# Peptides against a protein of PDB entry 6B4E: the designs that were tried, part 14

Target 1, 295 residues: chain A of PDB entry 6B4E
Amino acid sequence: TNFDKISKMFWHYKDKIAQIKQDIVLPIKKADVNVRNLLSRHKRKINPKFGQLTNSNQQLFKIQNELTQLINDTKGDSLAYHWILNFIAKAVVHQAETEVRVKPESALPLGKLTLYLLVQFPELQELFMARLVKKCPFVIGFTCEIDTEKGRQNMGWKRNNENKWEDNTSYDERMGGILSLFAIITRLQLPQEFITTTSHPFPIALSWHILARICNTPLNLITNTHFVILGSWWDAAAVQFLQAYGNQASKLLILIGEELTSRMAEKKYVGAARLRILLEAWQNNNMESFPEMSP

## One batch from the design tools (peptide; made by RFdiffusion4, then SolubleMPNN)

Design b1_p9_5_s3 (from b1_p9_5, 3 letters changed)
Fold by OpenDDE base, seed 5:
Structure b1_p9_5_s3 (fold): chain B 295 residues (1-295), chain A 9 residues (1-9)
Amino acid sequence: as target 1 above (295 residues)
Amino acid sequence: ENLGAPEKP
């Protein structure tokens, strides 16, 4: 693991967020009134779609088609197109922070939708990844200290209107929700229509990176959140990860489930305890995954 | 099938 490279990647996406604001978000405020009205209407139509997802593939396909049409309507104006994609990127991550955190299995339909959009609209990829890294640096295996204000900010901690940091539970749940979504995306197969023409934008290898990088993280930087997000990842992707990498996957799962938890046992992290339970379930041939969606 | 390990711990 090259942590310098990871840090550079982290800051690349932080810079990308600033660039998006400067080059996409702010300019639209000065755009033609017709463009602004179009985007306002589209925003209102798009936003509810994420909450309309169910465990039904039929419903998923319906929403995919509706979103595709709405996005295509903006392609005549490059700035409008990028604005709507950035909006979608933000909305998807927000859905992970709010819905997936309380219902992890909802990551599956959301992930399928997101993957479809990422392939259908390639310009969404950098916008989405930038938003993910900003909100949840764990998606690239980045970790820094959180004993400073800047460190907490970098790790995606939020402050309220009174400048008070969010509570640990809220942070853990948000990180878990976002990570669940990302994990699902990495383990999903491309839709059938894209398999022969497109490579997976966020493949299962990125899940490997998350686990490996966390295993190599200095122990003094490991927190309960690391174990929480590992547990979230496990529920979302462990079965498919084992299918993809076989014995090497098993070794890595043992490293996070046994070795990392053991090294941190003195901390008595609740997230670590849960991860241990997941490991034990696997050892007893009881590893579970999210149920497949209905037709 | 094992796809190999893209990164080692």
Scores: peptide ipSAE 0.023, ipTM 0.706, DockQ to the pose 0.143
Fold by OpenDDE base, seed 3:
Structure b1_p9_5_s3 (fold): chain B 295 residues (1-295), chain A 9 residues (1-9)
Amino acid sequence: as target 1 above (295 residues)
Amino acid sequence: ENLGAPEKP
């Protein structure tokens, strides 16, 4: 693992966020009133769609079609198009922070929708990845110290209106929600209409990178959050990960579930305890995956 | 079938 490369990637996306603000978000505020009104209407129509997802593929396809139409309506104006995609990127991550956080299995329909949009609208990929890295650096296996204000900010910690840091549980759960979504995306197959014409934008190899990079992270930087997000990843993708990489996957699961938890046992992290339970369930031939969606 | 190991831990 080259941590210098990972750091460069992290800062690349941080710069991308700044660029998005400068080149997309701020210019739209000064755009023609008709464009602003159009985008406002579209925003109001798009935002509820993510909460309308269920375990139904039929409902998923309906929402996919509705979103596709709404996004296509903006293609005549490049700035408007990029603005709406950036909005979608933010909305998807927000849904992961709120809904997936409390209902991890909801990552599956959300992930399917997101993957569809990422392929259908390739310009969404960089916007989405930038948002993910900003909100949850764990998606690229980035970790830094959190004993400084800047370190906490870099790792996606939030402050409330009183400038107080969020509690550890809130942070852990948010990170888990976002990571669950990303994990799902990495392990999903492309929709049938794209499988022969397009490569997967965020393939299962990115899950490998997350796990491997965390295993190589200096132990003094490992926190309860690392174990929480590994547990979230496990629920979301472990079965498919094993299918993809076989024995190599097994070794990596043992590394995170046994070796990493053992090395950090003195800390008595609750996230580590949960990950240990997941490992033991697997060892007892009881590894579970999210239920498949209904027709 | 096995995708190998793209990164070593």
Scores: peptide ipSAE 0.026, ipTM 0.720, DockQ to the pose 0.144
Fold by OpenDDE base, seed 4:
Structure b1_p9_5_s3 (fold): chain B 295 residues (1-295), chain A 9 residues (1-9)
Amino acid sequence: as target 1 above (295 residues)
Amino acid sequence: ENLGAPEKP
């Protein structure tokens, strides 16, 4: 693992967020009133769509079609198009922070929708990745110290109106929600209409990177959150990960489930305890995955 | 089919 490369990637996406604000978000505020009105209407229509997802593929396809139409309506104006995509990127991540956080299995329909949009609208990919890295650096296996305000900010910690940091549980759950979504995306097959013509934008290899990079992270930087997000990843993708990489996947699952948890045993992290339970379940041939969606 | 390990721990 090249940590310098990971750090460069992290800061690349941080810079991308700043660029998005400068080149997309702020310019729209000065755009023609008709464009602003269009985007306002579209925003209002798009916002509820992510919450309308269910365990139904039929509902998923409906939402996919509706969003596709709404996005296509903006393609005549490049700035408007990118603004809508950036809005969607933010909305998807927000949905992960809220709904997926409390109902991890909701990552499946959200992930399917997101993957469809990422392929259908390739310009969404960098916008989405930038938002993911900003909110949850774990998606690229980035970790820094959180003993400073800047460090906490870099790792996606939030402050409330009283300038108080969110509690550890809230942070852990948010990170878990975001990571669950990303994990799902990495393990999903492309929709049938794209599978022969397009490469997967965020393939299962990115899950490998997450696990490997966390395993190589200096132990003094490993926190309960690392284990929480590994557990979230496990629920979301472990079965498919094993299918993809076979024995090599098995070795890596043992590394995170047994070796990493053992190395950190003195900390008595709750997330680590859960991860060990997941490992044991797997060892007993009882690895679970999210249920498939209904028709 | 094993897709191979893109990164090693």
Scores: peptide ipSAE 0.025, ipTM 0.719, DockQ to the pose 0.142
Fold by OpenDDE base, seed 2:
Structure b1_p9_5_s3 (fold): chain B 295 residues (1-295), chain A 9 residues (1-9)
Amino acid sequence: as target 1 above (295 residues)
Amino acid sequence: ENLGAPEKP
């Protein structure tokens, strides 16, 4: 693991967020009134659709088609197009922070929708990844100290209107929700219409990077959150990860489930205890995945 | 088979 490379990637996406604000979000406020009205109408139509997802593929396809049409309506204006994609990127991550947080299996339909949009609209990829890294640096295996305000901000900690940091449980759950979504995306196959023409934008190898980079993280930087997000990842992707990499996957699962938890045993992290339970379930041939969606 | 190039743990 090259941590300098990871840090460069982290700051690349932090810079991208600043660039998005400067080149997309701020300029649209001065755009033609017709463009602003179009985007306002589209925003109102798009926003509720992510919450309308169910365990039904039929419902998923309906929403995919509706969103595709709405996004295509903006392509006549490059700034409008990028603005609506950035809005979607933010909305998807927000859905992970709220709905997936409390119902992890909802990551599956949300992930399928997101993957479809990422392939259908390639410009969404950098916008989405930048938002993910800002909110949850764990998606690229980045970790820094959180004993400073800047460190906490870099790791995605939020302050309320009274400048009070969110509680540890809230942070852990939000990170788990976002990581669940990303994990699902990495383990999904491309939709049938794209398999022969397009490469997967966020393939299963990115899950490998998350696990490997966490295993190589200095132990003094490992927190309960690391174990929480590993548990979230496990629920979302462990079965498919084993299918993809076989024995090499098994070794890495043992590293996180047994070795990393053992090294941190003195901390008595609740997240670590849960991860050990997941490891034991796997050892007893009881590794579970989210249920497949209905037709 | 392998769906990408993993890095060393």
Scores: peptide ipSAE 0.024, ipTM 0.703, DockQ to the pose 0.151

Design b1_p9_5_s4 (from b1_p9_5 with S2N D7E)
Fold by OpenDDE base, seed 3:
Structure b1_p9_5_s4 (fold): chain B 295 residues (1-295), chain A 9 residues (1-9)
Amino acid sequence: as target 1 above (295 residues)
Amino acid sequence: ENLGAPESP
């Protein structure tokens, strides 16, 4: 693992966020009132769609179609188009921070929707990844120290209006929610209509990178959050990961579930205890996955 | 310490 390269990637996306603000968000605020009104209307229509997802594929397809139409309506104006996509990227991540956080299985319909949009609108990919890395740098296996304010900020910690850091549980759950979504995306197959024409934008190999990079992270930087997000990843993707890589996957799962937890046992992390339970369930042939969606 | 996980399959 080359952590210098990972760091460069992290800062690349941080720069991308700044660029998005400068080149997309701020210009729209100064744009013609008609454009701003159009985008405001579209925003209001788009925003509730993510919360309307259920375990129904029929409902998913409906929402996919509705969003596709709404996005296509903006293609005549490149700035408006990119603004809408950036809004969607933010909204999807926000949904992961809120809904997936409390209901991890909701990552499946959200992930399916997101993957569809990422393929249908390729320009969403960089916008989405930038937002993911900003909010949850674990998605690329980035970790830094959190004993400084800047370090905490880089790792996606939030402050309230009183400049108080969020509690550890809130942070852990948010990170878990975001990572669950990303994990789902990496393990989903492309929609049938795209399989022969498009490569998967965020393939299962990215899950491998997450696990490997966390395993290779200096132990002094490993926190409870790392174990929490590994557990979230496990619930979301472990079954499919094993299917994809077989024995190699097994070795990596053992590394995170057994070896990493053992090396950190002195810390008595709750997340590590949960990951151990997941490992043991797997060893007992009781590995579970999210239920498939209904028609 | 590094657990020595390969970066890629």
Scores: peptide ipSAE 0.501, ipTM 0.948, DockQ to the pose 0.882
Fold by OpenDDE base, seed 4:
Structure b1_p9_5_s4 (fold): chain B 295 residues (1-295), chain A 9 residues (1-9)
Amino acid sequence: as target 1 above (295 residues)
Amino acid sequence: ENLGAPESP
């Protein structure tokens, strides 16, 4: 693992966030009133859609169609189109921070919707990845120190209105929610209409990168959060990961579940304890996956 | 020292 390259990737996406603000968000504020009104209406229609997801594929397809139409309505104006996609990217990540955080299995319908949109609207891919990396650098296996304000900020820590950092549990849960969504996306098959014409934008190999990069992270930088997000990933994708890579997947799961947890045993991380439980469940041929969605 | 996980499958 070349962590210099990962760091460069991290900062690339941080720069992308700044670029999005400069080239998309701010210019729209100066756009003509008709464009602003259109986007305001679309924003109001789009925003609730993510919360309307259920375990129903029928409901998913309905929402996919509705969002597709709403996004297509903006294609005549490139700036408006990119603005609405950026809004969607933010909304999806926000949904992961809130709903998926408290109900991890909700990552499945959200992930299916997101993957559909990523393929249907390729320009969403960079916008979404930039937002993911900003909010949860773990999605690319980036880790830095958090003993400084800047370090915490880089790792996605939030402050409240009193400038107090969020508690560790809140941070861990948010990171877990975001990572669950990303993990789900990586392990989903493309919708049938795209399989023969499009490559997967965020394939299962990206899950491999997450695990490998965390395993190879300097141990002094490993925190409880690392184990929490590994556990979240495990719930979301371990079954499919094993199906994809077989014996090689097994080796990597053992590395995170056994070796990494053992190396950090003195820290007594709660997340590590949970990960060991997941490992043991797998060893006992009792690995669980999220339930499939209903028709 | 790290666990030496391969970067890719």
Scores: peptide ipSAE 0.501, ipTM 0.947, DockQ to the pose 0.846
Fold by OpenDDE base, seed 2:
Structure b1_p9_5_s4 (fold): chain B 295 residues (1-295), chain A 9 residues (1-9)
Amino acid sequence: as target 1 above (295 residues)
Amino acid sequence: ENLGAPESP
């Protein structure tokens, strides 16, 4: 693992966030009133749709079509188009921080919707990754120390209006929610209409990178959060990961489930205990995945 | 020290 390369990727996306603000978000405030009104109406229509997802593919397809139409309405203006995609990227990540956090299986319909949009609108890909990395650097296997305010900020910690850091449980759960969504996206197949013409934008290999990079992280930087997000990843993608890579996948699951937890045993991390339970369930031939969606 | 996981399959 080349951590210098990972750090460069991290800062690339941090720079992208700044660029998005300067080139998309701020300029739209000075755009024609008709464009601003259009985007305001579209924002109001788009925002509730992510919460309208269920375990139904029929409902998913309905929402996909509605969002596709709303996004297409903006294509006549490049700035408006990029603005609405950036809004969607932010909304999807926010949904992961809130709903997926408390109901991990909701990552499946959200992930299917997101993957569809990422393929249908390729310009969403960089906007979405930038938002993911900013909020949850674990998606690219980035870790830094959190002994400083800057370190905490880089790792996605939030402060409230009183400048107090969020509690550890809140942070762990938010990171778990975001990571669950990303894990689901990496293990989903492309929709049938795209499978022969388009490559997967965030393939299962990115899940491999997450696990490997965490395993190779200096142990003094490993926290309870690392184990929490590994557990979230496991629930979301372990079955499909094993299907994709077979024995090689098995070795990596043993590394995170057995070896990494053992190396950190003196810390008595609750997340590590949970990951150990998942390992044991797998060893007992009882590995579970999220339920498939209904027609 | 790390666990020496391969970066890719």
Scores: peptide ipSAE 0.503, ipTM 0.949, DockQ to the pose 0.931
Fold by OpenDDE base, seed 5:
Structure b1_p9_5_s4 (fold): chain B 295 residues (1-295), chain A 9 residues (1-9)
Amino acid sequence: as target 1 above (295 residues)
Amino acid sequence: ENLGAPESP
């Protein structure tokens, strides 16, 4: 693992966030009033859609169509189009931080919706990835020390209005929620209408990178959060990961579930204990995945 | 020290 390369990737996306603000978010404030009004109306219609997802494919397809129409309405103005996509990127990640964190299985419909949008609107891909990396660097296997304020900020820690850091549980849950969404996206097949014409924008190989890079992270940088997000990933994608890579997947699952947890046993991380339970369940042929969505 | 996981499949 080349961690210098990963760091460069991390900072690339941090720079993209700054660029998005400068080139998309700020300019729209000076745009024509009609454009601003259009975007305001669309924002109000789009935002609740993510919370309207259920375990129903029928409902998913309805929302996909509605969002597609709303996004297409902005294509006449490039700035408006990019603005609405950036809004969607932020909204999806926010949904992961709020809903998926408390109901992990909700990552499945959200992931399906997101993957559809990523393929339907390719310009969303960089916007979405930048937002993911900013909020949850674990999605690219980036880790830095959190003993400094800058380190915590880089790892996506939030401060409240009193400059107090969020509690560990809140951080762990947010990271787990975001990672669950990303994991789901990586293990989903493309919608049937795209499978023959388009490559998967965030394929299962990216899940491999997450696991491998965490395994190769210096042990002094490994925290409870690493194990929490690995557990979240496991619930979201382990079954499909094994299907994709077979014996090589098994080796990597053993590395994270047994070897990494064992090396960190002295820390008594709760996340590590959970991951060990997941490993044991797998060893007993009781690996579970999220249920498939209803028709 | 790391676990020596391969970077890619």
Scores: peptide ipSAE 0.504, ipTM 0.949, DockQ to the pose 0.872

Design b1_p9_6_s1 (from b1_p9_6 with S1M)
Fold by OpenDDE base, seed 1:
Structure b1_p9_6_s1 (fold): chain B 295 residues (1-295), chain A 9 residues (1-9)
Amino acid sequence: as target 1 above (295 residues)
Amino acid sequence: MLNAPPLPS
């Protein structure tokens, strides 16, 4: 693991966020009133769609089509197009922070929708990844110290209006929700219409990188959050990860579930305890995946 | 660090 490379990637996406604000968000505020009105209407139509997802593939396809039409309506104006994609990127991550946080299995329909959009609209990929890294740098296996304000900010910690940090539980759960979504995306197959013509934008290899990079992280930087997101990843993708990499996957699961938890045992992290339970369940042939969606 | 294995080829 090259941590310099990971850091460069992290800061690349931080810079991308700044660029998005400068080149997309701010310019739209000065755009033609008709464009602004169009985007406002589309925003209102798009935003509820993510909450309308269910365990139904039929409903998923309906929403995919509706979103596709709404996004296509903006393609005549490059700035509007990029703005709506950025909005979608933000909305998807927000859905992960709120809904997936409390209902992890909802990551599956959300992930399917997101993957479809990422392939259908390739410009969404960088926008989405930038938002993910900003909100949850664990998605690229980035970790820094959180003893400083800057460190906490870099790791996606929020402050309220009183400049008070969010509580640890809230942070852990948000990170878990976002990571669940990303994990799902990495383990999903491309939609049937794309599988033969397009490469997966965020393949299962990225899950490998998450696990490996966390394992290689200096132990003094490992927190309860790391174990929480590993548990979230496990629920979301462990079965498919094993299917993809076989024995090598097993070694990595043992490494995070047994070795990493053991090395950090003195901390008595609740997340680590849960991860050990997941490991033990697997060892007892009780590894579970999210239920498949209905037709 | 735990020296995680590299990505399988």
Scores: peptide ipSAE 0.254, ipTM 0.910, DockQ to the pose 0.970
Fold by OpenDDE base, seed 5:
Structure b1_p9_6_s1 (fold): chain B 295 residues (1-295), chain A 9 residues (1-9)
Amino acid sequence: as target 1 above (295 residues)
Amino acid sequence: MLNAPPLPS
């Protein structure tokens, strides 16, 4: 694993966040009043849509169509178009931080919606990835030390108004929620209408990178959070990962579930214990996946 | 089933 390359990728997306602010977010404040009003109305209509997702494909398709129309309404103005996509990117990640963290299976409809939008609106891809990396660097297998304030900030830790870091549980759950969403996206097939014309923007290989990079991370940088997000990934994508890569996937699952947990056993991480349980369930032919959505 | 690429160096 070339960690220098991973670091460069991490900082690339951090720079993208700054660029988005300068080139998209701030300029729109000076845009024509009609454009600003349009975006305000669209924002109000778009934001609730993510919370309206259920385990129903019919509901999903309805929301996809509604969002598509709302986004298309902005294409006459490039700045407005990019602004609304950036808003969507932020909203999707926020939904992962809030809803998916408490109901992991909700990642499936959210992931399906997101993947559809990523393909339908390719400009969303960089905006979304930048937001993901900022909020949850684990999505690209980036890890740094968290003994410094800057290190914690880089790893997506938040501070409250009193300059106090969020508690470990909150951080773990947020990271798990975001990672669950990303994992789902990587293991989903493209919508039928795109399979023959478009490549998957975030394919299952990215799940491989997450696992491999974490396995190759210096052990002194491995925390409970790493195991939490691996468990989240497992619930979201392990079945499909095995289907995709077969024996090689099996080796990697054993590597994270057995070897990595064993090497860190002295830490007694709760996340590691859960991952061990998932491994054992798999060994007993009881690997579970999220249920498929209803028609 | 596909063979996964090797672990990155």
Scores: peptide ipSAE 0.110, ipTM 0.803, DockQ to the pose 0.149
Fold by OpenDDE base, seed 4:
Structure b1_p9_6_s1 (fold): chain B 295 residues (1-295), chain A 9 residues (1-9)
Amino acid sequence: as target 1 above (295 residues)
Amino acid sequence: MLNAPPLPS
């Protein structure tokens, strides 16, 4: 694992966030009133749709179609188009921070919707990845120290209105929610309409990178959060990961579930304890996956 | 540090 490259990737996306603000968000504020009105209307229509997802594929397809139409309405104006995609990227990540956080299995319909949009609108991919890395750098296996204000900010920690850091549980759950979404995306098959013509934008190999990079992270930087997000990933993608890579996947699951947890045993991390339970369940042929969606 | 296996081809 080349951590210098990972760091460069992290800062690339941090720069991308700044670029998005400068080149997309701020310019729209000065755009024609008709464009601003259009985007305001679209924003209001788009925003609730992510919360309207259920375990129903029928509902998913309905929402996919509705969003597709709304996004297509903006294609005549490049700035408007990129603005609406950036809005969607933010909304999806926000949904992961809130709904997926408390109901991890909701990552499945959200992930399916997101993957569809990522393929249907390729310009969403960099916008989405930038937002993911900003909010949850674990998605690319980036880790830094959190004993400084800047370090915490880089790792996605939030402060409240009283300038107090969020509690560890809140942070862990948010990171877990975001990582669950990303993990789901990496293990989903492309929609049937794209599978023969398009490569997966965030394939299962990216899950491999997450696990491998965390394993290779200096142990002094490993926190409870690392184990929490590994557990979230496990619930979201371990079954499909094993299907994809077979014995090599097994080695990596053992590495995170057994070896990494053992190396950090003295810390008594609750996330590590859960990961050990997941490992043991797998060893007993009781690995669980999220339930499939209904028709 | 742990040594993760290489990504399968």
Scores: peptide ipSAE 0.253, ipTM 0.910, DockQ to the pose 0.830
Fold by OpenDDE base, seed 2:
Structure b1_p9_6_s1 (fold): chain B 295 residues (1-295), chain A 9 residues (1-9)
Amino acid sequence: as target 1 above (295 residues)
Amino acid sequence: MLNAPPLPS
């Protein structure tokens, strides 16, 4: 694991967020009134779509088509097009922070929708990854100390209107929700219409990087959150991860489930205890995955 | 650090 490379990647996306604000978000405020009106209408139509997802593929396809049409309506204006994609990126991550947080299995339909959009509209990929890294650096295996204000900000901690940090449980759950979504995306197969012509934008290898980079993180930087997001990842992707990499996947799962939890046992992290339970379930041939979606 | 294995080829 090259942590210098990871750090460079982290700051690349932090810079991208700043660039998005300067080149997309702020300029649209000065755009033609017709463009602003179009985007306002589209925003209102797009935003509720993510909450309308269910365990139904039929419903998923309906929403995919509706969003595709709405996004295509903006392609005549490059700035408008990028603005609507950035809005979608933010909305998807927000859905992970709220709904997936409390119902992890909802990551599956949300992930399928997101993956479709990422392939259909390639310009969404950098916008989405930048938002993910800003909100949850764990998606690229980045970790820093949280003993400083800047460190907490870099790791995605939020402050309320009174400048008080969110509680540990809230942070852990938000990170778990976002990581669940990303994990699902990495383990999903491309839609059939794209599988022969397009490479997966965020393949299962990125899940490997998450696990490996966390394992290689200095132990003094490992927190309960690391174990929480590993547990979230496990629920979302462990079965498919094993299918993809076989025995090598098993070694890495044992490394996080057994060795990492053992090394940190003195901390008595609740997240670590849950990860240990997941490991034991797997050892008893009872590894579970999210239920498949209905037709 | 636990020295995780590299990504399989």
Scores: peptide ipSAE 0.250, ipTM 0.909, DockQ to the pose 0.968

